# Peptides against a protein of PDB entry 3EFO: the designs that were tried, part 13

Target 1, 262 residues: chain A of PDB entry 3EFO
Amino acid sequence: SQLADLYKSCETDALINFFAKSAFKAVLHQPLKVIREILVNQTAHMLACYRKNCASPSAASQLILPDSMKVLPVYMNCLLKNCVLLSRPEISTDERAYQRQLVMTMGVADSQLFFYPQLLPIHTLDVKSTMLPAAVRCSESRLSEEGIFLLANGLHMFLWLGVSSPPELIQGIFNVPSFAHINTDMTLLPEVGNPYSQQLRMIMGIIQQKRPYSMKLTIVKQREQPEMVFRQFLVEDKGLYGGSSYVDFLCCVHKEICQLLN

## One batch from the design tools (peptide; aimed at target 1 I64 D67)

Design b1_p20_1 (made by RFdiffusion4)
Pose (drawn by RFdiffusion4):
Structure b1_p20_1 (pose): chain A 259 residues (1-239, 243-262), chain P 20 residues (1-20)
Amino acid sequence: SQLADLYKSCETDALINFFAKSAFKAVLHQPLKVIREILVNQTAHMLACYRKNCASPSAASQLILPDSMKVLPVYMNCLLKNCVLLSRPEISTDERAYQRQLVMTMGVADSQLFFYPQLLPIHTLDVKSTMLPAAVRCSESRLSEEGIFLLANGLHMFLWLGVSSPPELIQGIFNVPSFAHINTDMTLLPEVGNPYSQQLRMIMGIIQQKRPYSMKLTIVKQREQPEMVFRQFLVEDKGGSSYVDFLCCVHKEICQLLN
Amino acid sequence: TEEFTAVTESGEVIETWEEE
């Protein structure tokens, strides 16, 4: 009968999986604007209830989120930015209908990765003694012109290359000497390489391991290349609203529920 | 301009922002 127990026991990934499927089913029944509004208001409602009933007294300039829901807003914003609940500019209806379908079948492990892609820094890789590098936030702010990154959501795998990308690596991987020597349209498996092209292939394997679909590798050269598509998977950035924007929005309506 | 902060139940700061 205590609300504190309800919140202390929640799981964001499980909640996100439900909201996603619930919203994706509703796409075939209600205006998308109506669906998004229900999502945002339900999110503000859950948090406002915790604020007025469980949270110890705190200043109004603060937005209080339970530990069980620490990353719930970030993921909810990712759902709202997803092309299924978004619109016309680019992204075919065939792409929307397809993604809407893929999510309807997903387990928790799949939906967590689908809505928050895994961004791995590759240029800072420890050679032959690896075990998959620490992940980095899904934002352009964590990309470096000197860096090479791996981004995966379970369906797509992007190998991102910066402009001042170390030629040493571009050689040990693409067998070519320089950055401007790589052609994106040749997105096939590169072998050779003794220390790195192997250590990279090792992590590309480990990532695919638990994943049902074999991911489509897409190489991205930084500055003005196909990168436009890649930017979509940096879900923390604006690309809908940014993570911070959404957080700013939820607080407004939480306050509107004046308490 | 007023400053706002998001915190967790355990007291950890999530993010800060400004509003006019």
Fold by OpenDDE base, seed 2:
Structure b1_p20_1 (fold): chain B 262 residues (1-262), chain A 20 residues (1-20)
Amino acid sequence: as target 1 above (262 residues)
Amino acid sequence: TEEFTAVTESGEVIETWEEE
């Protein structure tokens, strides 16, 4: 059907960009609660329409997504959890204004990265490979105490180190003997010059390529206070300021879809 | 509890969760 074809051709990144800009524009004249409700409603309606008119028969326990929109829910949840759409007093007006302005000027690719960061397990790097490591889902469950992860959202870059990260990697990256010796106040990696360090720097360079803003590097040690800031970018988890986890959001959307189809 | 899944038309499981 024509409708099915439309869903198949739909580009989620473009939709998210549209929804984000629309919502952020609406913030100026509508209550945040209303905006959030509209976004959830729109998500549910789109998916309900697909389920009703396009999707293959399936169990009621399944939330069916067109392939082109498989990441729509997660991005939508990220949008809903953005500080611009939250009224928590812990978030400054300046921060909201800043992020709002940034997103309002972002292209499709930029907004995609902004709402859902790249999280790369750099502890798995093959120094002989020219390929970027496969990104993992932005959740604490994907982190490892033995791991080192690079997170980037186009504006910020974080190097997260597990408390049990390998000393050899720490030595390779920072030229220090242990986790405890890492200075988290630095914003630049030392030029150690070994293959691993070079590879990491290359990866960071690739991530920075074609981004409109220079990403400042923040080094984060697991279980230290600055990790809280880092965790805010684990967008699939429950937000610090009351935002839903991805799972919770899916549950909510599914229920709403069921209600629409009943 | 009942298990729910988010799945693509092609059959890719995106996420699973449980509801009471």
Scores: peptide ipSAE 0.632, ipTM 0.949, DockQ to the pose 0.909
OpenDDE base, seeds 1, 3, 4, 5: peptide ipSAE 0.610, 0.626, 0.615, 0.611; ipTM 0.945, 0.948, 0.945, 0.945

Design b1_p20_1_s1 (made by RFdiffusion4, then SolubleMPNN; from b1_p20_1, 9 letters changed)
Fold by OpenDDE base, seed 2:
Structure b1_p20_1_s1 (fold): chain B 262 residues (1-262), chain A 20 residues (1-20)
Amino acid sequence: as target 1 above (262 residues)
Amino acid sequence: MKKYTVVTDSGEVIASWTEE
């Protein structure tokens, strides 16, 4: 059907960019609550329409998304959880204004990365491979105490280290013997002339390529205070200031879809 | 408990959860 073709051709990243800019423009004139409701409703309506007109028959307990829009819900949730759309006293007006202005000028690719960071398992690197490791979902459930992860959202870059990170990797990256010796105050990795360090630097370079802003590196140790900041970028998890997890959002959207179709 | 699933047309499971 023509409608099915439309959904098939949908560019979710462009749509998210549009929704983000529209919402961030609207914050100047509309209550945040209204804006959030509109975004949720729009999401539900789009998906309901697909379910009704395009999707193959499925159980009520199953929500089918077109492949082109498979990431729409997660991005929408990320948008909804952005500080610009949150009226929390813990978030400064300056921060809201800053992020608003940033997003308003972001291209499609930039906004995509901004709302959903890349989380790369650095501990799985093959020094013989030139390929970037596959990104994992931005959730604490994807982290491991034995792992080292690089997170980037176009503005910030974090190197997260599990408490049980392999000493050999720590040595390779930081040229120190153990996790405890890692200096988290540094914003640059030391120049260690080993293949692992070089590969990590390469990855960081690739991530930084063609990004409009230089991403400052923050080294984060698991279970240390700065990890809290890092966890805010695990966007699929429940937000610190009341933002829903991805699953919770899906549940909400699903219910709304059902209501629309009943 | 009822299991809910979000899947793509291609069969990729995006997410799942359970409700009582």
Scores: peptide ipSAE 0.479, ipTM 0.914, DockQ to the pose 0.853
OpenDDE base, seeds 1, 3, 4, 5: peptide ipSAE 0.461, 0.475, 0.463, 0.460; ipTM 0.909, 0.913, 0.909, 0.910; seed 1 fails the geometry check

Design b1_p20_1_s2 (made by RFdiffusion4, then SolubleMPNN; from b1_p20_1, 10 letters changed)
Fold by OpenDDE base, seed 2:
Structure b1_p20_1_s2 (fold): chain B 262 residues (1-262), chain A 20 residues (1-20)
Amino acid sequence: as target 1 above (262 residues)
Amino acid sequence: TKKYQVITDSGELIAEWEEE
C-alpha cells in the first residue's frame, strides 16, 4: 500500500529530468551503450515493481501503468533517442554538446517539453474559444494532410501544413491564396488581423511564455525537404537515425518486465 | 498473433500492438 501510494504520488516529469541529467552527465565517462542499458533497466524495474506489488491483476499481455507514470515510457524512449545518447556518425559532436548542455540546465517543465513536444492541431481552432486545442500524440499518424499543426519543444516551433490544408486557413494565417504560395523562409507569421490569425498568435505566445529561450518559428510544408527536420520531433515514431518507435520501446520494456517477473 | 496493451490504472489505453 505504501509502495502504491508512492507510485501514485510520483512525478514522472521530475524523474525524467533526473534521468536525463544523470545520463547526460554519465556520457562524459561511461559508454553510451551502458547508459542506455541502465535507462532501459531502470524503466523496466520500476514498472515491474509496480506490476508485482501495486497493479491490479491483469493479463500478461497488458502492461499496467500508474496514472502518474503513464508517460514515463514515452519520455524514457525520447530520452534514449536523444542525440546525446546516440553514437551515430550523422550526429555532430557540436550538436551533442549543445543539447547536452541545454538539458543539463533545464528545469523539470523545460525538459518535459523538450523531450516530448506539444503538437497542436491548429486547424481545429475555435476562434470563439479561449481554450487551447488539445495536444495530439507526436506521431505522423496523428497528422492529417488536411490539417495544420503547431509543434513546440521549448527550443523550436514549427508550423506544419498539410498539402491539403484548407485554403481559407492558409489565407487566414498567411494572407496567401494557397498552399503553394506560402513562403517557408518566413520565421514570423504575418499580422493578418483576422480572428484565426490572432488566435494562433495568441497560442504561440502562450507556448512561448515562461520558456527560457525564444523559439524560432519554422514554417513547414508537407512533403518538402524541411519536413524531415520536423519529423524528427515526432518522437513516438521511429527515429531517422534508428531510434525506436514508442511501440517498439514498449515491446522491449514489456519483454524486460516479463523477464524480471518470471 | 497476440495483442498487447499498455493501460493505466484508470483504464486509459496508452498503446497497443500485435506480435506474432
Scores: peptide ipSAE 0.527, ipTM 0.925, DockQ to the pose 0.855
OpenDDE base, seeds 1, 3, 4, 5: peptide ipSAE 0.512, 0.524, 0.504, 0.502; ipTM 0.922, 0.925, 0.919, 0.920

Design b1_p20_1_s3 (made by RFdiffusion4, then SolubleMPNN; from b1_p20_1, 10 letters changed)
Fold by OpenDDE base, seed 3:
Structure b1_p20_1_s3 (fold): chain B 262 residues (1-262), chain A 20 residues (1-20)
Amino acid sequence: as target 1 above (262 residues)
Amino acid sequence: VKEYQVVTSSGELITTWTEV
């Protein structure tokens, strides 16, 4: 059908960029609650329309996403959880204003990365491979106490270390004997010179080269206080300031779709 | 207890959740 073709041709990343900029413009003239409701409504209506007109019959317990929009819900939730659209007093006006302006100037690729960071399991690096490790979902559930993860959103870069990170990897990256010896005040990785260190540096370089902004590196130890900042970028988890988890959002969207179709 | 699934048009399972 013509509608099916439309969905097939839809570029979700462009749509997210549009919704983000539209919402961030609206912040100046509309209540945040209204803006959030509109975004949820738009998401639900789009998916309801697909289900009604394009999707094969399915169980009521299933939320069907067109392939072209399979990431739409997660990105929409990330948008909804952005500080610009939250009214919590813990978020300064300056921070909201800053992020608003940033997003307003972002291209499609930039905004996509901004809303949903890359989270890379660095501890799984193959030093003989030229390929980047596959990104994992931005959730605490995907972290491991034994793991080392690199997170980047185009503006910030974090190197997260589990409390049980392998000493050999710590030695390889930082040239120190243990987790306790890692200096989190560092903004640059030491040039240790071993293959693992070089591979990590290469990966960081590749990520940086593709982005218009210089990303400051923050080294984060698990269970230390600065980890709280890092965890805010685990966008699929429940937000600290009232944002829903990805699963919660899906549940909400599903319910709304059902209401629209019944 | 109801289990819900998010699936793509191609049949890819994205995630599941349970409601009591």
Scores: peptide ipSAE 0.497, ipTM 0.924, DockQ to the pose 0.880
OpenDDE base, seeds 1, 2, 4, 5: peptide ipSAE 0.473, 0.490, 0.478, 0.474; ipTM 0.918, 0.922, 0.919, 0.919

Design b1_p20_1_s4 (made by RFdiffusion4, then SolubleMPNN; from b1_p20_1, 9 letters changed)
Fold by OpenDDE base, seed 3:
Structure b1_p20_1_s4 (fold): chain B 262 residues (1-262), chain A 20 residues (1-20)
Amino acid sequence: as target 1 above (262 residues)
Amino acid sequence: VKEYTVVTESGEVITSFTVE
């Protein structure tokens, strides 16, 4: 078979799972810096190989990804940004150990969701449709002050509400008249019983289905303190503890590719 | 400063980034 066919047959989610487990195992006997460098190099090498052997001629100002690996860079960055691979005093040893053990036991689907959460624009729900809304990229730039978003990573579930989220939706979900009346201490949505509420509950149910862990719901108001925790799951943004944004990572990978090919 | 576009083989534009 041709090399192009090999790339086409590659499953990125399986690769991410492999890299994650390999890296998290290596943490026990290799310096974090070395592990991170290996991961970056692996990413660059795979993409460089594709560019050299498979990619069609393109402008020098383009980074071409095979369709089968189009999400590889973003997932690799998410892996690199995981607390297990970061050495910061703000991250306890216990937290790193916990996260490491979690990932070491995760299947392919679990790790994929864990590293890159689903972020769903709930404010766009069609109550007449059984389809889930299309997920948006995990970045603050994709949020809206007028929006309501559900985030889930297999372990946690967040319902984020913009400061200007529609009162009618707030009433539909929480049965309260305004944003200010929402109680963020709740871990369960009230059973309001209207179509919108039912649809949201259905979506939450679907997300929870076939997941090994029961996801606790956290309600987050924009600009309140708990939003800081929520923002940590916007994995394409710059990490709080030294992790790069997706864009910064792409820049890094590009430079590495250039070094490999030139 | 040069702007780069991340695209798939099928032509899907993923994002862009700048290199200094």
Scores: peptide ipSAE 0.516, ipTM 0.937, DockQ to the pose 0.824
OpenDDE base, seeds 1, 2, 4, 5: peptide ipSAE 0.504, 0.500, 0.492, 0.476; ipTM 0.935, 0.935, 0.933, 0.929

Design b1_p20_2 (made by RFdiffusion4)
Pose (drawn by RFdiffusion4):
Structure b1_p20_2 (pose): chain A 259 residues (1-239, 243-262), chain P 20 residues (1-20)
Amino acid sequence: SQLADLYKSCETDALINFFAKSAFKAVLHQPLKVIREILVNQTAHMLACYRKNCASPSAASQLILPDSMKVLPVYMNCLLKNCVLLSRPEISTDERAYQRQLVMTMGVADSQLFFYPQLLPIHTLDVKSTMLPAAVRCSESRLSEEGIFLLANGLHMFLWLGVSSPPELIQGIFNVPSFAHINTDMTLLPEVGNPYSQQLRMIMGIIQQKRPYSMKLTIVKQREQPEMVFRQFLVEDKGGSSYVDFLCCVHKEICQLLN
Amino acid sequence: SSSHVVYDMEELEEEREEAE
């Protein structure tokens, strides 16, 4: 009967999986704007209820989120930015219908990765003694012109290359000497390489391990290349609203529920 | 006591304005 127990026991990934499927089923029944509004308001409602009933007294300039829901807003914003709940500019209906379907079948492990891609820094990789590098936030702010990154959501795998990308690596991986020497349209498996091209293929394998679909590798050269598609998977950035924007929005309506 | 995360809205509004 206590609300504190309800919140202390929640799981964001499980909640996100439900909201996503619930919203994706509703796409075949209601205006998308109506679906998005229900999502945002339900999110503000859950948090406003915690604020007026469980949270110890705190200043109004603060937005209080339970530990169980610490990353719920970030993921909810990812759902709202997703092409299934978004619109016309680019992204075919065939792409939307397809992604809408893929999510309807997903387990928690799949939906967590699908809505928050895994961004791995490759240029800072520890040679032959690895075990998959620490992940980095899904934002351009964590990309470096000197860096090479791996981004995966379970369906796509992007190998991102910066402009000032170390030629030493571009050689030990693409067997070519320089950055401008790589052709994106040749997105096939590169072998050779003794320390790195192996350590990279090692982590590309470990990533695919638990994943049902074999991911489509897509190489991205930084500055004005296909990168436009890649930027979509940096879900923390604006690309809908950014993570911070959404957080700013939820607080407004949480305050509107004046308490 | 229930544990939770606190976000300061003044700092977030400044961060938003800087990002613009």
Fold by OpenDDE base, seed 1:
Formats: C-alpha cells, sequence, structure tokens
Structure b1_p20_2 (fold): chain B 262 residues (1-262), chain A 20 residues (1-20)
C-alpha cells in the first residue's frame, strides 16, 4: 500500500502538531508516564466517540477509523515514540532538549514530515515521468533487497540501497560499477548527468525546498552498520529504545476503545 | 479517498505474534 493514497489529512496534521506541542510543553511539569497515558487516552476517546455516535454497526473485533482520522493513530504513535517522551538512559538530555525545542517551533507541515518521514522507492523511477514516486509506509516490510529508497524527515535524508540493487541504477547514481564500490562516506551525490541521476537530484531538491533546515544526506548500504541508524526512522516498526510498532499501538488503542464502550 | 479504514484486529494480532 502507498502512503500518499491512504494517509493524508490536513486536519490530522494540525491536530498532531497541537498534541506534540502540548505534550512537549507538559514535559516541563508533568511526569512522562502521565503525558503518554493522556495521549493514548485522547486517541482512544476520540475514536470511541466516533464509534459510538457515527459509525455503522460493526463487529467488536474491528477497529474503524473515519476518513478524517485515518492517520491520527500512526502519527500519535510516532509522537509517543519520540525521544522527548522517552526516559531511556541511552538518549541524552541534550538530544531530548534539542528535539523538544525543534518541535516547539515547527509548523504543521514541518511536524508532519518530522514525525512521519517520506520513504520513496527510487528504484521505480520512470525517467520519462516528471511525477514523484508515491511514498511507501515507513516499515522494513516495505523495503526490498533489490530496491533503492530515499528517506527524509525534514532534518535528515537517507539513501538506502539494497544488497541486490540493480547495477545499472548504481552506475546511474554513483558512477561506480557495483554495490561494493559505493562510498558511504559521501554526503553529496555525484553529478553523473544521466536522466536517472537528474531525476533523483530533482526529487531531492523538491523534498528540500521550503524546509527550514538543510538535510544532510547519508548513504546507507543494507546490512552495514550505519543501517541501524536508518532503521530508527522506520517509525511503524518497533523502536530500538522502546515504543510500540504501529500494529502494537492499534491493538492497544482498540483495547482501550472496547473498555470505554463496554 | 473518502473511505473509512477498517482494521481486522484478529489479523493484526496475528501479525503482532509473527513479529515477536
Amino acid sequence: as target 1 above (262 residues)
Amino acid sequence: SSSHVVYDMEELEEEREEAE
């Protein structure tokens, strides 16, 4: 499934921005546990209210999301998994403070991208098309060993390459003969000048435009050590430092909805 | 799209179990 077709709502984007700023302000005077509980409860209550008052009769084993709230749970889970709301010792106080300050000043569009990155299948590019590829869901399950993906969250940009990426694409992007020859220390793509390279650069430019920060590019090879950093941005998966997968979160929310309605 | 999203919780539970 494609994210662009399934998940986008301006109303939800504004709401998640509000929740994020409210929660990050509350961190200064309330325990993290309480803040997380409030966010989960708010999500459950909104969905329970819809179920009770608006939804057609459905099986208790189903979770129904109205069109206007289709992406609310996924964004809420991303918010809950942000380092500002986590108390893990592996996360420095400075990092939490930094991200808190960033989000507190973000507009709706910036916070949307920050909490849920764009993940683009670059290997599917049609050099004859001027359209951007549709974003896929941010999960490892959407990656392919034969694929090349661009991830961006407004602050960072990653180019992920599968171990079986097509040599012709590698040549087109990096001007090297194979996957093994790619230098992952580079932060800029070479100007190869072919149509594929030009389109990739165009896409990167479009992503970068109107963003307050210049995104640093990191080249990531599948199964190499830096891939771990990249995987932290696959926000629908289980987090390294805690936090639920999106599936886990949906189960949790559904359980709470059932408790509210029964 | 103006359609509602419906998740089958039984399917999601199965996915969760497989991911563990």
Scores: peptide ipSAE 0.335, ipTM 0.873, DockQ to the pose 0.511
OpenDDE base, seeds 2, 3, 4, 5: peptide ipSAE 0.331, 0.333, 0.326, 0.327; ipTM 0.871, 0.872, 0.867, 0.871

Design b1_p20_2_s1 (made by RFdiffusion4, then SolubleMPNN; from b1_p20_2, 8 letters changed)
Fold by OpenDDE base, seed 2:
Structure b1_p20_2_s1 (fold): chain B 262 residues (1-262), chain A 20 residues (1-20)
Amino acid sequence: as target 1 above (262 residues)
Amino acid sequence: SSSYVSIDMEELERKLEEER
């Protein structure tokens, strides 16, 4: 199921906003390792408490998430993998400072999008519909070589193109004959004027209008070097700099819950 | 009783091992 559907029944957005701001404030006074441990412990303790006191009897091998926290683990993992909470030489101090300051002032809706981007399958657009395509999970497994995807997190916007993207869509979006002809140095889509181009621009406009910051567009071709930057926003996958995948994180949380309950 | 989601962690771990 889509994350959006799960989120409709939970209140994780407010909680993650709180945790993010608390953690990002703490970085000024506490080691990053300690902050990360606290976040994991808090997550495990909350879920352990629910398991012990609220959940129906279930097998120990089951991870039980209350409806209100269905997406808590995925957001928490995103928070833990954020550059602000990582001590890596590849991450500039300026970038960490910038993102920290941004998040400290973000509302609940902004932080939600920031930690878990929208990933839209643009290749499935219905030009006759005004409805946005349903977002997919932020994982490489949801991408396809034949697909075109738009990713936005409130700060950045990426248009990812598979190596086998339909030529007709490439023509419609970029007014070039093939994937090879796409110039990834451009930061603006050409105004081609066909229905597909117009629809895509409309979608981009809608996404931008809901955000307080202007998002720079980066065009990413599959298997090219810049794709590595794009992959860091596939937040359910293993992090670029050693962060856990969502599945890895679930296993970690479950293990800690079991330890707390045993 | 409150509704909840149940995830089979054994299955997830198996899948993770297969991907390694």
Scores: peptide ipSAE 0.311, ipTM 0.831, DockQ to the pose 0.649
OpenDDE base, seeds 1, 3, 4, 5: peptide ipSAE 0.267, 0.282, 0.267, 0.278; ipTM 0.812, 0.826, 0.808, 0.812

Design b1_p20_2_s4 (made by RFdiffusion4, then SolubleMPNN; from b1_p20_2, 8 letters changed)
Fold by OpenDDE base, seed 2:
Structure b1_p20_2_s4 (fold): chain B 262 residues (1-262), chain A 20 residues (1-20)
Amino acid sequence: as target 1 above (262 residues)
Amino acid sequence: SVSSVEIDMDELEKLREEEE
């Protein structure tokens, strides 16, 4: 069927780019609450249509996503949690305007990375491998006190260190003897010159490659105050400014789909 | 047929309750 073909060929990244630009354009003439409701409604309608017309029969308790849209909900939630669409006084008008303008000019690949950051477990690096480590989900549940993680969204880059991160890795990266000696005011990694340091720098270079903006590096220690800023980029978690977790969003979407099909 | 991913919402709700 024509609908089946549509869902098979759907590119979620392009769709999110479209929704983002449409929503950010609408901010100029519609209330934020209305825009958010429209986005949720559109998501629910698209998925309800699939369930009704294209999906195999399944229990009502199941949320069914076509393969082409398996990441649509997570990206949509990220869009909804973006500062441009949040009505919080803590978010400055300048920041909203800045991010709005950035997204309005972003291509599909840029917007994808912007809304869902790349989170890499750096502590798992094999110095003999030239491959990037596999990205993990952007959630605190995927972090470990023993781990070191690099996060990038095309605009910002963070190096997060667990309180129990291996001293040998700390020394390898920062040339200091312990976690306590790491200076978080630094925006550049020291050139230590060992294989691990070189590989990390290479990875950072690859991430920066073909990005239109230079990403400033922020070093973040677990349980220190600046970690709160880093946690805002863990987009699958509940946001500081009232944004839903990914799980909460799925529940919301599923409820709306059920209402549409009932 | 279009291949799909199924998410068990009952399980997700259970996880939410455990996190609260």
Scores: peptide ipSAE 0.448, ipTM 0.899, DockQ to the pose 0.926
OpenDDE base, seeds 1, 3, 4, 5: peptide ipSAE 0.439, 0.444, 0.435, 0.437; ipTM 0.895, 0.903, 0.894, 0.898

## One batch from the design tools (peptide; aimed at target 1 Y50 S61 I64 K70)

Design b1_p21_1 (made by RFdiffusion4)
Pose (drawn by RFdiffusion4):
Structure b1_p21_1 (pose): chain A 259 residues (1-239, 243-262), chain P 21 residues (1-21)
Amino acid sequence: SQLADLYKSCETDALINFFAKSAFKAVLHQPLKVIREILVNQTAHMLACYRKNCASPSAASQLILPDSMKVLPVYMNCLLKNCVLLSRPEISTDERAYQRQLVMTMGVADSQLFFYPQLLPIHTLDVKSTMLPAAVRCSESRLSEEGIFLLANGLHMFLWLGVSSPPELIQGIFNVPSFAHINTDMTLLPEVGNPYSQQLRMIMGIIQQKRPYSMKLTIVKQREQPEMVFRQFLVEDKGGSSYVDFLCCVHKEICQLLN
Amino acid sequence: PPTPLPDDPEEALARVVYQPP
């Protein structure tokens, strides 16, 4: 009968999986604007209830989120930015219908990765003694002109290359000497390489391991290339609203529920 | 009186409090 126990026991990934499927089913029944509004308001409602009933007294300038829901807003914003709940500019209806379908079948492990892609820094890789590098937030702010990154959501795998990308690596991977020497339209498996091209292929394998669909590799050269598509998977950035924007929005309506 | 979060990203994030139920 205590609300504190309800919140202490929640799982964001499980909640995100439900909201996503619930919203994606509703796309065939209600205006998308109506669906997004229900999602945002339900999110503000859950958090406002915690604030007025469980949270120890704190200043109004603060937004209080339970531990169980620490990353719930970030993921909810990812759902709202997803092309299924978004619109016309680019992204075919065939792409939306397809993604809407893929999510309807997903387990928790799949939806977690689908809505928050995994961004791995490759240029800072420890050679032959690896075990998959630490992940980095899904934002352009964590990309470096000197860096090479791996981004995966379970369906797509992007190998991102910065402009000042170390030629040493571009050689040990693409077998070519320089950055401007790579052609994106040749997105096939590169072998050779002794220390790196192997350590990279090692992590590309480990990533695919538990994943049902074999991912489509897409190489992205930084500055004005196909990168526009890649930017979509940096879900923390604005690309809908940014993570911070959404957070700023939820607090407004939580306050509107004046308590 | 309600107070909105600042427009500044770092300040807005710093004002997010996490509490154990």
Fold by OpenDDE base, seed 2:
Structure b1_p21_1 (fold): chain B 262 residues (1-262), chain A 21 residues (1-21)
Amino acid sequence: as target 1 above (262 residues)
Amino acid sequence: PPTPLPDDPEEALARVVYQPP
């Protein structure tokens, strides 16, 4: 069917870009609550239409996603949790305006990275490999106290260190003897010159490559106050300012789809 | 094509079914 062909050809990243720009444009003339409701409704309607007209038979308790849209819900949740669409007084007007303007000019690839950051387990690096480590899901559940992770969203770069990070890696990256000696006020990694340090710098360079904005590095220690800022970029978790986790969002979307079909 | 995401968490996998359109 024509409808089935439409879903097969759907480019979800382009769709997310469209929804983001549409929503951020609407901020100028519609309440944030209404915009968020529209986005959820649009998501539910698209998926309900697929289930009704295109999907193979399945239990009503299951959420059916076309393969081309498998990442639609996670990105939509990220969009909904963006500071531009949040009505919290803790978020400054300047920050909202800044991010709004950035997204309004972003291409598809830039917006994808912006809404869903890359989270890389740096502690797993093979110094002999030129390959980037496989990214993990942006959730606290994927972090480890023994791990070191690099997070980047095209605007910000964070190096997160677990409280039990290996001393040899700390020495390799920072040239200090322990976790306690790491200075989190630094915005640049020292040029230690060992293979591990060089590999990390190479990875950071690759991430920065072809990005329109220079990402400032923030070093974050686990259990220190600045970690709260870092955790806001773990977009699949529940947000500090009331945003849903990815799992909760899936449940919400599923319920709305059922209501539409029922 | 969009950048592939890592594998879904177990909770999401239990509730989501992916189908070719």
Scores: peptide ipSAE 0.288, ipTM 0.786, DockQ to the pose 0.272
OpenDDE base, seeds 1, 3, 4, 5: peptide ipSAE 0.249, 0.278, 0.252, 0.250; ipTM 0.747, 0.767, 0.751, 0.755

